# Designs tried in a protein design run: peptides against a protein of PDB entry 4DOW. Part 1

Scores and structures below are computed, not measured.

Target 1, 157 residues: chain A of PDB entry 4DOW
Amino acid sequence: TFSWVGRPLPNRKQFQQMYREICMKINDGSEIHIKVGQFVLIQGEDNKKPYVAKLIELFQNGAEVPPKKCARVQWFVRFLEIPVSKRHLLGRSPPAQEIFWYDCSDWDNKINVETIIGPVQVVALAPEEVIPVDQKSEETLFVKLSWNKKDFAPLPP
Structure headers, positions and changes below count from the first letter of each chain, unless a header shows other numbers.
Peptide ipSAE was made for these designs. It is ipSAE averaged over its two directions, with the distance scale d0 held at 1.0 Angstrom where the peptide's residues are scored. Compare it between designs on one protein only; published cut-offs may not apply.
A fold fails the geometry check if it doesn't show the stated peptide or something in it is severely misdrawn.

## One batch from the design tools (peptide; made by RFdiffusion4, then SolubleMPNN)

Design b1_p9_5_s2
Fold by OpenDDE base, seed 3:
Structure b1_p9_5_s2 (fold): chain B 157 residues (1-157), chain A 9 residues (1-9)
Amino acid sequence: as target 1 above (157 residues)
Amino acid sequence: MVKKYVRKK
């Protein structure tokens, strides 16, 4: 169950009510609050790992009947989402914790909030920084590069 | 790249 936290933010979009925060109530009755700017795991296709994204907007889409709780996201990609034929362009075998900033606009960046699994920690690193791979940081993801469907590049500013 | 198909919970 998802519910908005607080009142709608001021905005000019006719059919959208924007919010800063949403509450996710899970099975045990506990609540997880997720805010714009945080990173989330999103339910992927069957037999695939969850997608990773940064929340850019939280909004209720009033153009739909009934209104739908939505989010606009900046996508990341896991290494295994990159076509096999292009993975060599990285020039190294990345650790499982590495993800890449998706630097294209061809993907739909609107999601339904009910597809959010939960928050996740994403840390940006310089290319020369070492990704720690230990038990304590197992759930932390790291991003060094962007992927634009053609090559890897430094992160956007 | 494969399109993302996000599932409902």
Scores: peptide ipSAE 0.094, ipTM 0.759, DockQ to the pose 0.159
Fold by OpenDDE base, seed 4:
Structure b1_p9_5_s2 (fold): chain B 157 residues (1-157), chain A 9 residues (1-9)
Amino acid sequence: as target 1 above (157 residues)
Amino acid sequence: MVKKYVRKK
C-alpha cells in the first residue's frame, strides 16, 4: 500500500498533483518512507534482478480513472542489461554491485509506484575507487560510469 | 512488471 506524505507541492501541470514523499506500507505493517532524490529497486521480469532508478518526481496522475500514483525516474542499468556486443567496451568484468547511469532519454521514465520494491543505497565512486564486495555491503550498489548506448563515460554532474 | 525499454512517448 502506497500513500502520499504531506501536502501537494505547487505545480502547473493540469492533471498532476506533485509530492515530495510517499509512504510504503509493507506486509508486516511497518512503513518505509521514500522521498524524491532517493534510489529505489523496481520490479522487473521473472528471473531478472530488480531495476534500479533514482526518483525524480512523485505525482498522482489525475488524467487516469482512477487516479494513479506515479513516479518519474532516472534509470540505471545493470551490466547484464547492456548488449553483449558492447560489454567489452568496459574493459573489465564488473562486480555484481556495479550499476551504470543511463545517459539516454529514449526510455519511458514514468512508473507506477506499485512497482517499487523498496529503497536502495547507491554510492557514486571515482573510477579508481574500489567497490567493496562483501556480505556487509551486498545491499549497496555503486556507480562509476554512465552508459549512453554507445560507450561508457564519466558520471554526469 | 515495468516495461523499462518502451520508447518514451
Scores: peptide ipSAE 0.150, ipTM 0.819, DockQ to the pose 0.283
Fold by OpenDDE base, seed 5:
Structure b1_p9_5_s2 (fold): chain B 157 residues (1-157), chain A 9 residues (1-9)
Amino acid sequence: as target 1 above (157 residues)
Amino acid sequence: MVKKYVRKK
């Protein structure tokens, strides 16, 4: 169950109410609060690792019937989401914990909040920094580069 | 547009 936290933010969009924070109530009754600017895991295809995204906006879309709680996101991509023919462009074998900032606008960046699994920690690193690899868990993800469907590039400042 | 497939919980 998802519910808004706090009052809606001022905006001029006709059918949208924007929020700063949302509460996710899980099975055991506990609550997890997620805010704009945080990173989340989003449930994807069966037998695949969850998608990773940064929350840009939280809003209720009143243009839909019934109204839906939505989010706009900045996508990240896992290495395995990159076409096999282009993976060599990285020039190395990344650890499973590395993700890449998706630097394209061809993907739908609107999601339903019901697809959010939970928050995740994403740490930005310089290219020369070493990723601390923990093969037992994927608790923390790391990003060094962006991917624009053509090549990898350093993260923008 | 290409959509990532995401599923509801």
Scores: peptide ipSAE 0.103, ipTM 0.762, DockQ to the pose 0.160
Fold by OpenDDE base, seed 1:
Structure b1_p9_5_s2 (fold): chain B 157 residues (1-157), chain A 9 residues (1-9)
Amino acid sequence: as target 1 above (157 residues)
Amino acid sequence: MVKKYVRKK
């Protein structure tokens, strides 16, 4: 169950109410609050690891009937989401915790909030920094590069 | 635009 937290943010978008925070109620009765700017795991295909994204907008889409609780996201990609023929361009075998900033506009970046599994920690690193792979940080994902379907590049500023 | 497939919870 997802519910809005706080007052709608001022905006000029017709048929949209924007928010800064949502509350995710889980089965044991506890709740997790997720804010714009945080990173989330999104339910993907069967037998695939969840998608990773950064929340950039939270909004209720009043143009739909009934209104939908939605999010606008910045996508990340896991290495295994990159086409096999392009993976060699990285020039190294990345650890499982590495993800890449998706630097293209060809993907729909609107999702239903009900697809959100929960928050996740994403840490940006410089290219020379080592990704820690210890058990204490196994739930943290790391990003060094962007992927634009043609090549890897430094992260956007 | 191609929508990245996500499942409903």
Scores: peptide ipSAE 0.106, ipTM 0.766, DockQ to the pose 0.161

Design b1_p9_5_s3
Fold by OpenDDE base, seed 2:
Structure b1_p9_5_s3 (fold): chain B 157 residues (1-157), chain A 9 residues (1-9)
Amino acid sequence: as target 1 above (157 residues)
Amino acid sequence: MVKKYYRKK
């Protein structure tokens, strides 16, 4: 169950109400608050690891009937999402915790909030920084590079 | 589930 937190933010879009925060009610009765700018895990294909994204906008889409709670996201990609023929371009075998900023606009970046599994910690690192792979940081993801379907590049600002 | 690989609408 998802519900908006706070008042709608001012915007110029006719059929959208924008929000800063959404509340996710989970099975144990607890609540998780997710804000714009946070990183989330999103339900992907069955039997595959969840997608990773940064929340850019939270909005109720009034253009749909009934209105839907949506988010606009910046996608990340896991290494295994990159085509096999291109993985060698990284020049190294990344740890499982490494993800890449998707630097293309060809993917649909609007999702239904119902697909959000929960928040996840994503830490940006310089290329020379070591990714910690200990038990304490098991679920922390790290990003050093972007991927634009052709090559890896320095992380966008 | 999300089909993020679909082209942007």
Scores: peptide ipSAE 0.162, ipTM 0.812, DockQ to the pose 0.297
Fold by OpenDDE base, seed 1:
Parts: sequence; C-alpha cells; structure tokens
Structure b1_p9_5_s3 (fold): chain B 157 residues (1-157), chain A 9 residues (1-9)
Amino acid sequence: as target 1 above (157 residues)
Amino acid sequence: MVKKYYRKK
C-alpha cells in the first residue's frame, strides 16, 4: 500500500498533484518512507533483476481514471541490460554492483509507484575509485559512468 | 512489473 506523505507541492500542471514523499506500507505493518531524490528498485520483467532508478518526481495523475500514484524516474541500467554486442565498449568486466546512468531520453520514465520494490543505496564514484565489495555493502550499488546507447562516458562532475 | 518502453516520438 502506498500513500502520500505531506501536502501537495505547488505546481502549474493542471491534472497533477506533486509530492515530496510517499509511504510504502509492507505486509508486516512496517512503513518505509521514500522521497524524491532517493533511489529505488523497480519490479522488472520475469527472470530479470529489478530495475534501478532515481526518483525525480512523485505525483498523482489526475488525468487518469481512477487517479494513479506515479513517479518520474531517471533510469539506470545494469551491465546485463546493455546489448551483448556493445558490452565490450566498457573495456572491463564490471562487478555486479556497478550500474550505469542511462543518458538517453528515448525510454518512458513514468512508472506506477506500485512497481517500486523498495529503496536502494546508490553511490557515485569517480572512475579511479575502487568499488568496495564486501558483505556489509553487498546491496549497495555504484555508478561511475553513463551509458547513451553508443558509448560509456564519465558522469558529469 | 515495468518494461522500459521506447517513447513514441
């Protein structure tokens, strides 16, 4: 169950109410609050790892009937999401914890909040920084580069 | 479940 936290933010869009925070209630009764700017795991296709995204907007879409709780996201991609024919462009075998900032606008970046599995930690690193892989940080994801369907590039400073 | 669809341009 998802519910809005706080009052709607001021915005000029006629059919959208924007929010800063949403509450995700889990079966055991616990609650997780997720805010704009945080990173989330999103339910992917069958037999695929969850998608990773940064929440850009949280909004209720009043243009739909019934209104839908939605989010706009900045997509990341896992290495295995990149076409096999282009993976060599990275020039290395990345650890499983590495993800890439998707630097294209060709993907639909609107999701239903009900597809959010939960929050995840994403840490940006410089290319020369080593990705720490240990038991305590197994669930932390790291991003060094962007992917624009043509090549990998360093993240903007 | 989400699929990363290409936007209609």
Scores: peptide ipSAE 0.167, ipTM 0.809, DockQ to the pose 0.224
Fold by OpenDDE base, seed 4:
Structure b1_p9_5_s3 (fold): chain B 157 residues (1-157), chain A 9 residues (1-9)
Amino acid sequence: as target 1 above (157 residues)
Amino acid sequence: MVKKYYRKK
């Protein structure tokens, strides 16, 4: 169950109420609060790792009946989401914890918040920095590069 | 689940 936290933010869009924070209630009754700017795991295809995204906007879409709680996201991609024919452009075999900033606008970046699995920690690293794969918690993801469907590039500072 | 799809531009 998802519910808005706080009052709607100022917004000129007719059929949208924007929010800064949403509350996710888990099966055990506990609550997780997720804010704009945080990173989340999003339910993807069955039997595959969830998608990773950064929350850009949280909004209720009043144009739908009934109104839907939605989010606009900045997508990341896992290495296995990159076409096989282009993976060699990385020049290395990345660890499972590495993700890439998707530097294109051709993907739909609106989701239903009900597809959010939960928050996730994403840490930006310089290309020369080592990803700590052997750390106790393998739940932290790391981003060093962007992917624009043509090549990998260093993240802008 | 979410499906990533390309926008037709």
Scores: peptide ipSAE 0.159, ipTM 0.808, DockQ to the pose 0.211
Fold by OpenDDE base, seed 5:
Structure b1_p9_5_s3 (fold): chain B 157 residues (1-157), chain A 9 residues (1-9)
Amino acid sequence: as target 1 above (157 residues)
Amino acid sequence: MVKKYYRKK
C-alpha cells in the first residue's frame, strides 16, 4: 500500500499533483518512507534482477480514471542489460555492484509506484576509485560512468 | 512489472 506524505507541492501542471514523499506500507505493518532524489529498486521482467532508478518526481496523475500514483525516474542500467556486442567497450569486467547512468531519453521514465520494491543505496565514484566488493557493501550499488547506447562516458554533471 | 525498454511516447 502506498500513500502520500505531506501536502502537495506547488504545481502548475493540469491533472497532476506533485509530492515530495511517499509511504510504502509493508506486509508486517512497518512503513518505509521514500523521497524524491532517493534511489529505488523497481520490479522488472520475470526472473530478472530489479531495475535501478533515481526518483525525480512523485505525482498523482489525475488524467487517468481512477487517478494513479506515479513517479518519474532517471534510469540506471546493469551491465547485463547492455547488449553483448557492446560490453567490450567498457574495457574491463565490472563487479556485479556496478551500474551505469542511462544517458538517453528514448525510454519511458514514468512508472507506477506500486512497482517500487524498496529503496537502495547508490554511491557515485570517481573513475579511479575502487569499488568495494566485500560483504559489508554487498547491497550497495556503485556508479562511475554513463551509458548512451553507443559508448560509456564520464558521469553527467 | 515495468517495461522500461518501451520507447518514450
Scores: peptide ipSAE 0.163, ipTM 0.812, DockQ to the pose 0.287

## One batch from the design tools (peptide; made by RFdiffusion4, then SolubleMPNN)

Design b2_p20_1_s2
Fold by OpenDDE base, seed 1:
Structure b2_p20_1_s2 (fold): chain B 157 residues (1-157), chain A 20 residues (1-20)
Amino acid sequence: as target 1 above (157 residues)
Amino acid sequence: APPKNLLVKPKSYQPKSLWF
């Protein structure tokens, strides 16, 4: 279950109540607090791995009946989410921990918070930096490049 | 279900966090 933490933030959007933080109650009864700016895993489709996203906004959508708890996100893509015909453009075989900044607007960036699985750590690296593959770093995803459906490019400024 | 090692607790600091 999900519940808002704190009071709504000042907001001029007519049908939206914005929040800084949301509480996710998990199966064992423990609670995880997720804040704007953090990275999260989003439920994948069927046999697909979870999607990766950065939380931009947390809001209750009052235009819906009943109101829904939502988030706006910046999407990342996994290498295997990129079309097979385009993967060669990377010029290398990425490690499993590498993700890419999705630099397109064709994906809806609004999600229902119920699709959030949990938080994940994402770290930006320079192209020359090596992605660590030790046991402690296995919990972290790394991003060096963006993907705009046409080519890979350096991360946006 | 995601791999267990990908579910991490929020940290107060990430040296190379991304901006949007």
Scores: peptide ipSAE 0.028, ipTM 0.553, DockQ to the pose 0.045
Fold by OpenDDE base, seed 2:
Structure b2_p20_1_s2 (fold): chain B 157 residues (1-157), chain A 20 residues (1-20)
Amino acid sequence: as target 1 above (157 residues)
Amino acid sequence: APPKNLLVKPKSYQPKSLWF
């Protein structure tokens, strides 16, 4: 279950209430608070790894009945989500922990918060920095480059 | 069920390039 934390932020958009934080209650009864600006895992398709996204906005869509708790996100892509025919453009075999900033507008960036699996740590690295591969770091995802469906590009400093 | 190894405390390093 998901519930808003705090009062709605001042918003000029009709039929939308914006929030800074949402509470996710999981099966063991524990609660996780997720804020705008944090990174989350989003439920993927069957037999697919979860999607990775950065939360940009949290809002309730009052135009729907019943109102829906939604989020706007910046998408990341896993290497295996990139078409096989274009993976060679990276010029290397990335570790499983590497993700890429999705620099395209063709994906719907609005999600239902119910698709959020949980928070994840994402660390941005310079191209020359090595992605650590050990048990302690395996839970962390790393981003060095963007992907725009045509090529990979370094993230700006 | 989500993999436990992917769920972490909400901490992130966010350089200028990742701000919005």
Scores: peptide ipSAE 0.025, ipTM 0.572, DockQ to the pose 0.042
Fold by OpenDDE base, seed 4:
Structure b2_p20_1_s2 (fold): chain B 157 residues (1-157), chain A 20 residues (1-20)
Amino acid sequence: as target 1 above (157 residues)
Amino acid sequence: APPKNLLVKPKSYQPKSLWF
């Protein structure tokens, strides 16, 4: 169950009410608050790891009946989401914790908040920095590069 | 509701610019 936190933000977009924060209520009755700017896991396909995204906007889509709670996101991609034929372009075998900034516009960046599994920690690193493999960092995802369906590129400093 | 074991720390560290 998802519910808005706080009052709608000032917005001029038609049929949209913008919010800063949403509350996700889980089975035991506890609540998790997720804000714009945070990273989340999005429900993936069967037998696939969840997608990773950064929340850009939280909004209620009033154009739908009934209104839908939605989010706009910046996508990240896991290495295994990259076509096999292009993985060699990385030139290395990435650790499981590495994700890539998706630098394409072909993906719809609007999601239903119901697809959000929960928050996740993402850390940006320089290409020369080593991704920690210790147990303390196993829950953290790391991003060094972008992927634009053609090649990998460094993130801007 | 999603399993709790899939939930991680919501905070992030971004020494590099990650603009939309």
Scores: peptide ipSAE 0.031, ipTM 0.569, DockQ to the pose 0.042; fails the geometry check
Fold by OpenDDE base, seed 3:
Structure b2_p20_1_s2 (fold): chain B 157 residues (1-157), chain A 20 residues (1-20)
Amino acid sequence: as target 1 above (157 residues)
Amino acid sequence: APPKNLLVKPKSYQPKSLWF
């Protein structure tokens, strides 16, 4: 289950209440607090790895009946989400931990918070930096480049 | 728990994303 943490943030969007933080209650009764700006795993299709996203906004959408707890996200893409015909543009075989900033507008950036699996660590690296592949960092994802469906590009410094 | 069999990335227009 999900519940808002704290008071609504000031905003002028009709039928929307914005928040900084949301609480995710886990089966064992423990709670995970997730804030705007953090990275999360989003439920993928069956037999597929979860999607990766950065939380941009948390809001209750009062335009729906009943109101829905929603988020605006910045999507990342895994290498295997990139079309086979375009993967060669990377010029290398990335490690499994590498993800790419999705710089395209063809995917809706609004989600229901109930699709959030949990938080994940995402670390931005310079192009020349090596992605660590040790076991302790296996759960950490790394981003060096953006993908806009046409080509890869370096992240801004 | 997250729902199963849900398409979370619908194809629709969105504005440009903000960098880190």
Scores: peptide ipSAE 0.020, ipTM 0.575, DockQ to the pose 0.063

Design b2_p20_1_s4
Fold by OpenDDE base, seed 3:
Structure b2_p20_1_s4 (fold): chain B 157 residues (1-157), chain A 20 residues (1-20)
Amino acid sequence: as target 1 above (157 residues)
Amino acid sequence: MAPTNLLVKPKSFVPKSKWF
């Protein structure tokens, strides 16, 4: 289950209460707090890799009945989410831990918080930096480039 | 790669098979 943490942030949207933090209650009774600006895994298809996103906004949408807990996100894409015909544009075989900043607006960036699996660590690297591949960092994802459905580009500084 | 319409639903609700 999901519950808001803290008081609503001031905003001018009448039916959208904004929050800084949300609490996920896990089956074992433990709680995980996730804040705006952190990275999360989003539910994908069964037996498929979860989607990766950065939380931009957390809000309750009061225009819906019943009100829904929502998030606005910045999407990332995994290499295997890029069309086969375009993968060669990277010019290299990326490690499994590499993800790409999705620089397109063709995806809805609004999600229900119920689709959040949990937090994930994402580390930005310079193009010349090597992605470390070790057991301790196996669950850490790394981003060097953006993808805009046409080509890859370095992340802005 | 075929042109895609603007998606109104979250990415999590789009089949990943369309990307292969």
Scores: peptide ipSAE 0.025, ipTM 0.574, DockQ to the pose 0.105
Fold by OpenDDE base, seed 1:
Structure b2_p20_1_s4 (fold): chain B 157 residues (1-157), chain A 20 residues (1-20)
Amino acid sequence: as target 1 above (157 residues)
Amino acid sequence: MAPTNLLVKPKSFVPKSKWF
């Protein structure tokens, strides 16, 4: 289950209550708190790895019946999500831990919080920095570049 | 396989379009 943590934040959107934090509770009673600004894994399609996203907003959409707990996200893409015909533009074979900032607005960036699997660590690196591949860092994802459906580019500020 | 130890099965699933 998902429940809001804290009081709604001030905002001008009539049918939305914004929050800073949400609590995710699972069957064994464990609780995970997720905050705006954190990175999360989103349930993927069948036989696909989870999507990666940064939480930008957490809000309840009161225009829906019943109200829906939602999030606005900044998407990342895995290398294997990039079209085969464009992968050569990277000029290298990325490690499995590398993801790319999706620099387009053609994807719906509103999600249902029920699709959140859990938090994940994402670290931004300069192009010259080496991605650690040791076992200790295997749970961390790294981003060096953006992808805008045309080419790879340095990370946006 | 998942890059985290904190994986929770969603209570509901809404497919997200990520087609190019």
Scores: peptide ipSAE 0.019, ipTM 0.552, DockQ to the pose 0.084
Fold by OpenDDE base, seed 4:
Structure b2_p20_1_s4 (fold): chain B 157 residues (1-157), chain A 20 residues (1-20)
Amino acid sequence: as target 1 above (157 residues)
Amino acid sequence: MAPTNLLVKPKSFVPKSKWF
């Protein structure tokens, strides 16, 4: 289950109440707090790895009945999500932990919070930095580049 | 504050408009 943490933020969007933080309650009774600016795994299709996203807005959508808890996200893309015909543009075989900033506006960036599997750590690296691949960092994802459906590019400073 | 590595049980998939 998901519940808002704190009071709504001031905003001028009709039918929306914005929040800074949401609480995810897990079956064992523990709670995980997720804030705007953090990264999450989003449920994918059957037999597919979860999607990766950065939370940029948390809001209750009052235009729906009943109101829905939603998030606006910045998508990342896994290498294996990139079309096979374009993967060669990277010029290397990335480790499984590497993801790419999706630099396009064609994807719907609104999600229901109930699709969130949980938080995930995403670390930005410079192009020359080596992505650590060990058991300790197994659940950490790393980003060096953006992908805009045409080519890869360095992340802006 | 760094995100935790704790994950919840996978939830039902909601189709999204994503094109590769």
Scores: peptide ipSAE 0.018, ipTM 0.548, DockQ to the pose 0.079
Fold by OpenDDE base, seed 5:
Structure b2_p20_1_s4 (fold): chain B 157 residues (1-157), chain A 20 residues (1-20)
Amino acid sequence: as target 1 above (157 residues)
Amino acid sequence: MAPTNLLVKPKSFVPKSKWF
């Protein structure tokens, strides 16, 4: 289950109540708080790894009946989500932990919070920095580049 | 980019529209 934490934030968006934080109650009964600005795993399609996203906004959409708890996200893509025909553009074989900032507007960036699996650690690195491969960092994802469906590029500011 | 301090294992997946 998902519940808002704290008071709604001031905003000018009609039919939307904005929040800074949401509480996720997971299967074992424990609670995880997720805030705007953090990174999350999103439920993916069958036989695929979860999607990765940064939370940009948390809001209740009052225009829907019943109201829906939603998030606006910045998407990342895993290497294996990139079309096979274009993977060679990276020019290297990335480690499994590498993800890419999705620099396109063609994806719907509104999600239902119910699709959130949980938080994930994402670390931005300079291109020359090495992605650590050890047990301590196995669950951490790293981003060096953006992907805009045409080519890879340095991370946006 | 500020990383999270918590990591959660994936649960069961539901189909989601996300295309290239």
Scores: peptide ipSAE 0.020, ipTM 0.549, DockQ to the pose 0.090

Design b2_p20_6_s2
Fold by OpenDDE base, seed 4:
Parts: structure tokens; C-alpha cells; sequence
Structure b2_p20_6_s2 (fold): chain B 157 residues (1-157), chain A 20 residues (1-20)
């Protein structure tokens, strides 16, 4: 179950009410609050790891009947989501915790909030910084580079 | 009709989803 937290933000977008925060109620009754700017895991294909995204906007889509709670996201990709023929362009074998900023607009970036599994920690690192790979950091993802379907590049500012 | 199904299909065309 998802519910908005707080009042709608000032907005001029037609058919949209913008919000800063959403509440996700878990089966055990506990609640998780997720805000714009945070990172989330989104349900992937069955038997596959979830997708990773940054929340850019939270909004109620009034163009739908009934209105839907939606998010606009910035996608990330895992290394093994990159085509096999292009993986060599990284020039190294990344740890499993490394993800890449998806620098393309060919994917739909509007999602239903119901696809959100939960929050996840994503840490941006400089190229020279070492990604810690230990048991306590296994749930943390790290990003250094972007991927634009052609090559890797420094992370956008 | 299922937003997740649509999204999954679109992403799968361009990427290989990691196996658990």
C-alpha cells in the first residue's frame, strides 16, 4: 500500500499533483518513507535481480481513471545488463555492487509506484576511489560512470 | 495493461536482466 505524505507541491503540470514523499506500508504493518532524490529497487523479471533507479518526481497522474500514483525515475544499469559485446569497454572487471548511470532517453522513465520493492543505498564515487566489497556493504550499490549504449563516461554532475 | 510488464518488456529488449 502506498500513500502520499504531505500536501501537493506547487505545480503547473496539467493533470499532475506533485509530492515530495510517499509512504510504503509493508505486510507486517511497518512503514517506509521514500522521498524524491532517493534510490529504489524496482521489481524485475522473475528470477532476476531488481532494477535500480533514482526517484526524480513523485506525482499523481490525474489523466488516468482512476488516478495513479507514479514516479519519474533516472535509470541505472547493472554491469551484466550491458550487452556482452560492449562489456570490454569498461577495461576492468567490476564488483557486483557497481551500477552505471543510464545516459539514454529511449526507456520509459515513468513507473507505477507499486513496482517499487523498497529503498536502496547508492553511493557516487570518484574514479580513483575503491568500491568496498565486504559483507556489511553488500546491500550498498556504487556508481562511478555512465553508460550511453556506446561507451562508458564520467558520471554526470 | 500492467505497467510493470510493459516496462520489463521494454528494458529486456535492450539489456540482460541479472539472474538471482
Amino acid sequence: as target 1 above (157 residues)
Amino acid sequence: KDPLAILKEKRLKNTTVLKF
Scores: peptide ipSAE 0.098, ipTM 0.714, DockQ to the pose 0.048
Fold by OpenDDE base, seed 3:
Parts: structure tokens; sequence; C-alpha cells
Structure b2_p20_6_s2 (fold): chain B 157 residues (1-157), chain A 20 residues (1-20)
């Protein structure tokens, strides 16, 4: 269950109410609050790892009937989402915890909030920094580079 | 709850996620 937290933010869109924060109620009745600017896991296909995204907008879309709770996101990609023919461009075998900033506009960046699995920690690193691979940090993801479907590029931390 | 715990609950309810 998802519910808005706080009052709507000012905006000019007639049928869209924007919010800063949303509450996710989990099975045991506890609540997780997720804010714009945080990172989330998005439900993937069966047998696939979740997608990773950064929340850039939270809004209720009143143009739809019934109104839908939505988010606009910045996508990240896992290495295995990159075409096999292009993976060599990285020049190394990345650890499983590494993700890449998706730098293309061809993907729809609007999602239903109900597809959100939960928050996730994403840490930006400089290219020379080593990604820790110990088990206690396994749930933390790391980003160094962007991917634009043509090549990898440096991403400042 | 930590993100991993939430993910596990979702996996149990909705889908099976492989580790590779």
Amino acid sequence: as target 1 above (157 residues)
Amino acid sequence: KDPLAILKEKRLKNTTVLKF
C-alpha cells in the first residue's frame, strides 16, 4: 500500500499533484518513507533482478481514471542489461554491485509507484575508487559511469 | 526494515528473482 506524505507541492499541471514523499506500508504493518532524490528497486520480470532507479518526481496523475500514483525516474542499468556485443567497451569485468547511469531518452521514465519494491542504497564513486565486495555491503550498489547505448562515459561522483 | 528484507518479502509474494 502506498500513500502520499505531506501536502502537494505547487505546480501548474491541472491534473497532476506533486509530492515530496510517499509512504510504503509493508506486510508487518511497518512503514517505509521514500523521498524524491532517493534510489529505489523497481519490480523486474519473472526470474530477473529488480531494476534500479532514482526518484526525480512523485505525482498523482488525475488525468487517468481512477487517478494513479506515479513517479518519474532516472534509470540505472545493471551490466547484464547491456547488450552482449557492447559489454567489452567497459574494458573490465565489473562486480555485481556496479550499476550504470542510463544516459538516453528512449525509455519511458514514468512508473506506477506500485512497482516499487523498496529503497536501495546507491553510492557514487570516482573511477579510481575500489568497490567494496564484502557480504555486509552486498545490498549497496555503486555507480562510476554512464551508459548511452553507444559507450561508457565518466560520471562525476 | 532494511531494503533487503523488503525485497525478500516482495519476492516471496510476487515473483522469483534469480541471483544471476
Scores: peptide ipSAE 0.029, ipTM 0.500, DockQ to the pose 0.033
Fold by OpenDDE base, seed 5:
Structure b2_p20_6_s2 (fold): chain B 157 residues (1-157), chain A 20 residues (1-20)
Amino acid sequence: as target 1 above (157 residues)
Amino acid sequence: KDPLAILKEKRLKNTTVLKF
């Protein structure tokens, strides 16, 4: 179950009410609050790892019947989501914790909040900074580069 | 339509999802 937290934010988009925060109630009855600007895990294919995204907007889409709770996101990709034929372009074998900023507009960036599994920590690093792979906790993801379907590049501004 | 099915249509055409 998902519910809005707080009052709607002012906006000029017709049929949309924007929010800063959403509450998800999980099966054990506990509640998790997620805010715009945070990173989330999104349900992937059956028996596959979840997608990673940054929340850009939270909004209720009143143009749909019935209205839907939605989010606009910035997508990230895991290394193994990149086509096999292009992986060599990275020039190194990345650790499992590394993800990449998806720098293309061909993907729909609107999701239904029902696909959100929960929050995740994503840390941006400079290219020379080392990803702490030796740490026991591998829950934190790290991003150094973008991927635009053609090549890897420094993170966008 | 199922939200997950919609999401799959958005991503699967351009990505190979990791095995869990």
Scores: peptide ipSAE 0.096, ipTM 0.723, DockQ to the pose 0.050
Fold by OpenDDE base, seed 1:
Structure b2_p20_6_s2 (fold): chain B 157 residues (1-157), chain A 20 residues (1-20)
Amino acid sequence: as target 1 above (157 residues)
Amino acid sequence: KDPLAILKEKRLKNTTVLKF
């Protein structure tokens, strides 16, 4: 179950109510608050690892009937989401914790909040920084590069 | 349509999803 936290933010977009924070209630009754700017795991396909995204906007879409709770996201991709023919362009075998900033606009960046599994920690690193792979850090994902469907590149400014 | 089904449509055509 998802519910908005706080009052709607000022917004000029018709049929949209913007929010800073949403509350998700899980099966054990506990609540998790997720805010704009945080990173989230999004439900993947059956038997697949979840997708990773950064929350850019939280909004209720009043143009839909009934209104839907939605989010705008910046997508990340896991290495194995990169086409097989292009993976060699990285020039290395990345650790499991590495993700890549998806630098294309061809994907729909609007999601239903019901697809959110929960928050996740994502840390941006410089190319020379080593990704820690110890058990304590395995819950954290790391991003060094972007992927634009053609090549890997430094992160966007 | 189911939100998960919609999400699958958004990503399937563009990505290869990791297995658990």
Scores: peptide ipSAE 0.101, ipTM 0.726, DockQ to the pose 0.049

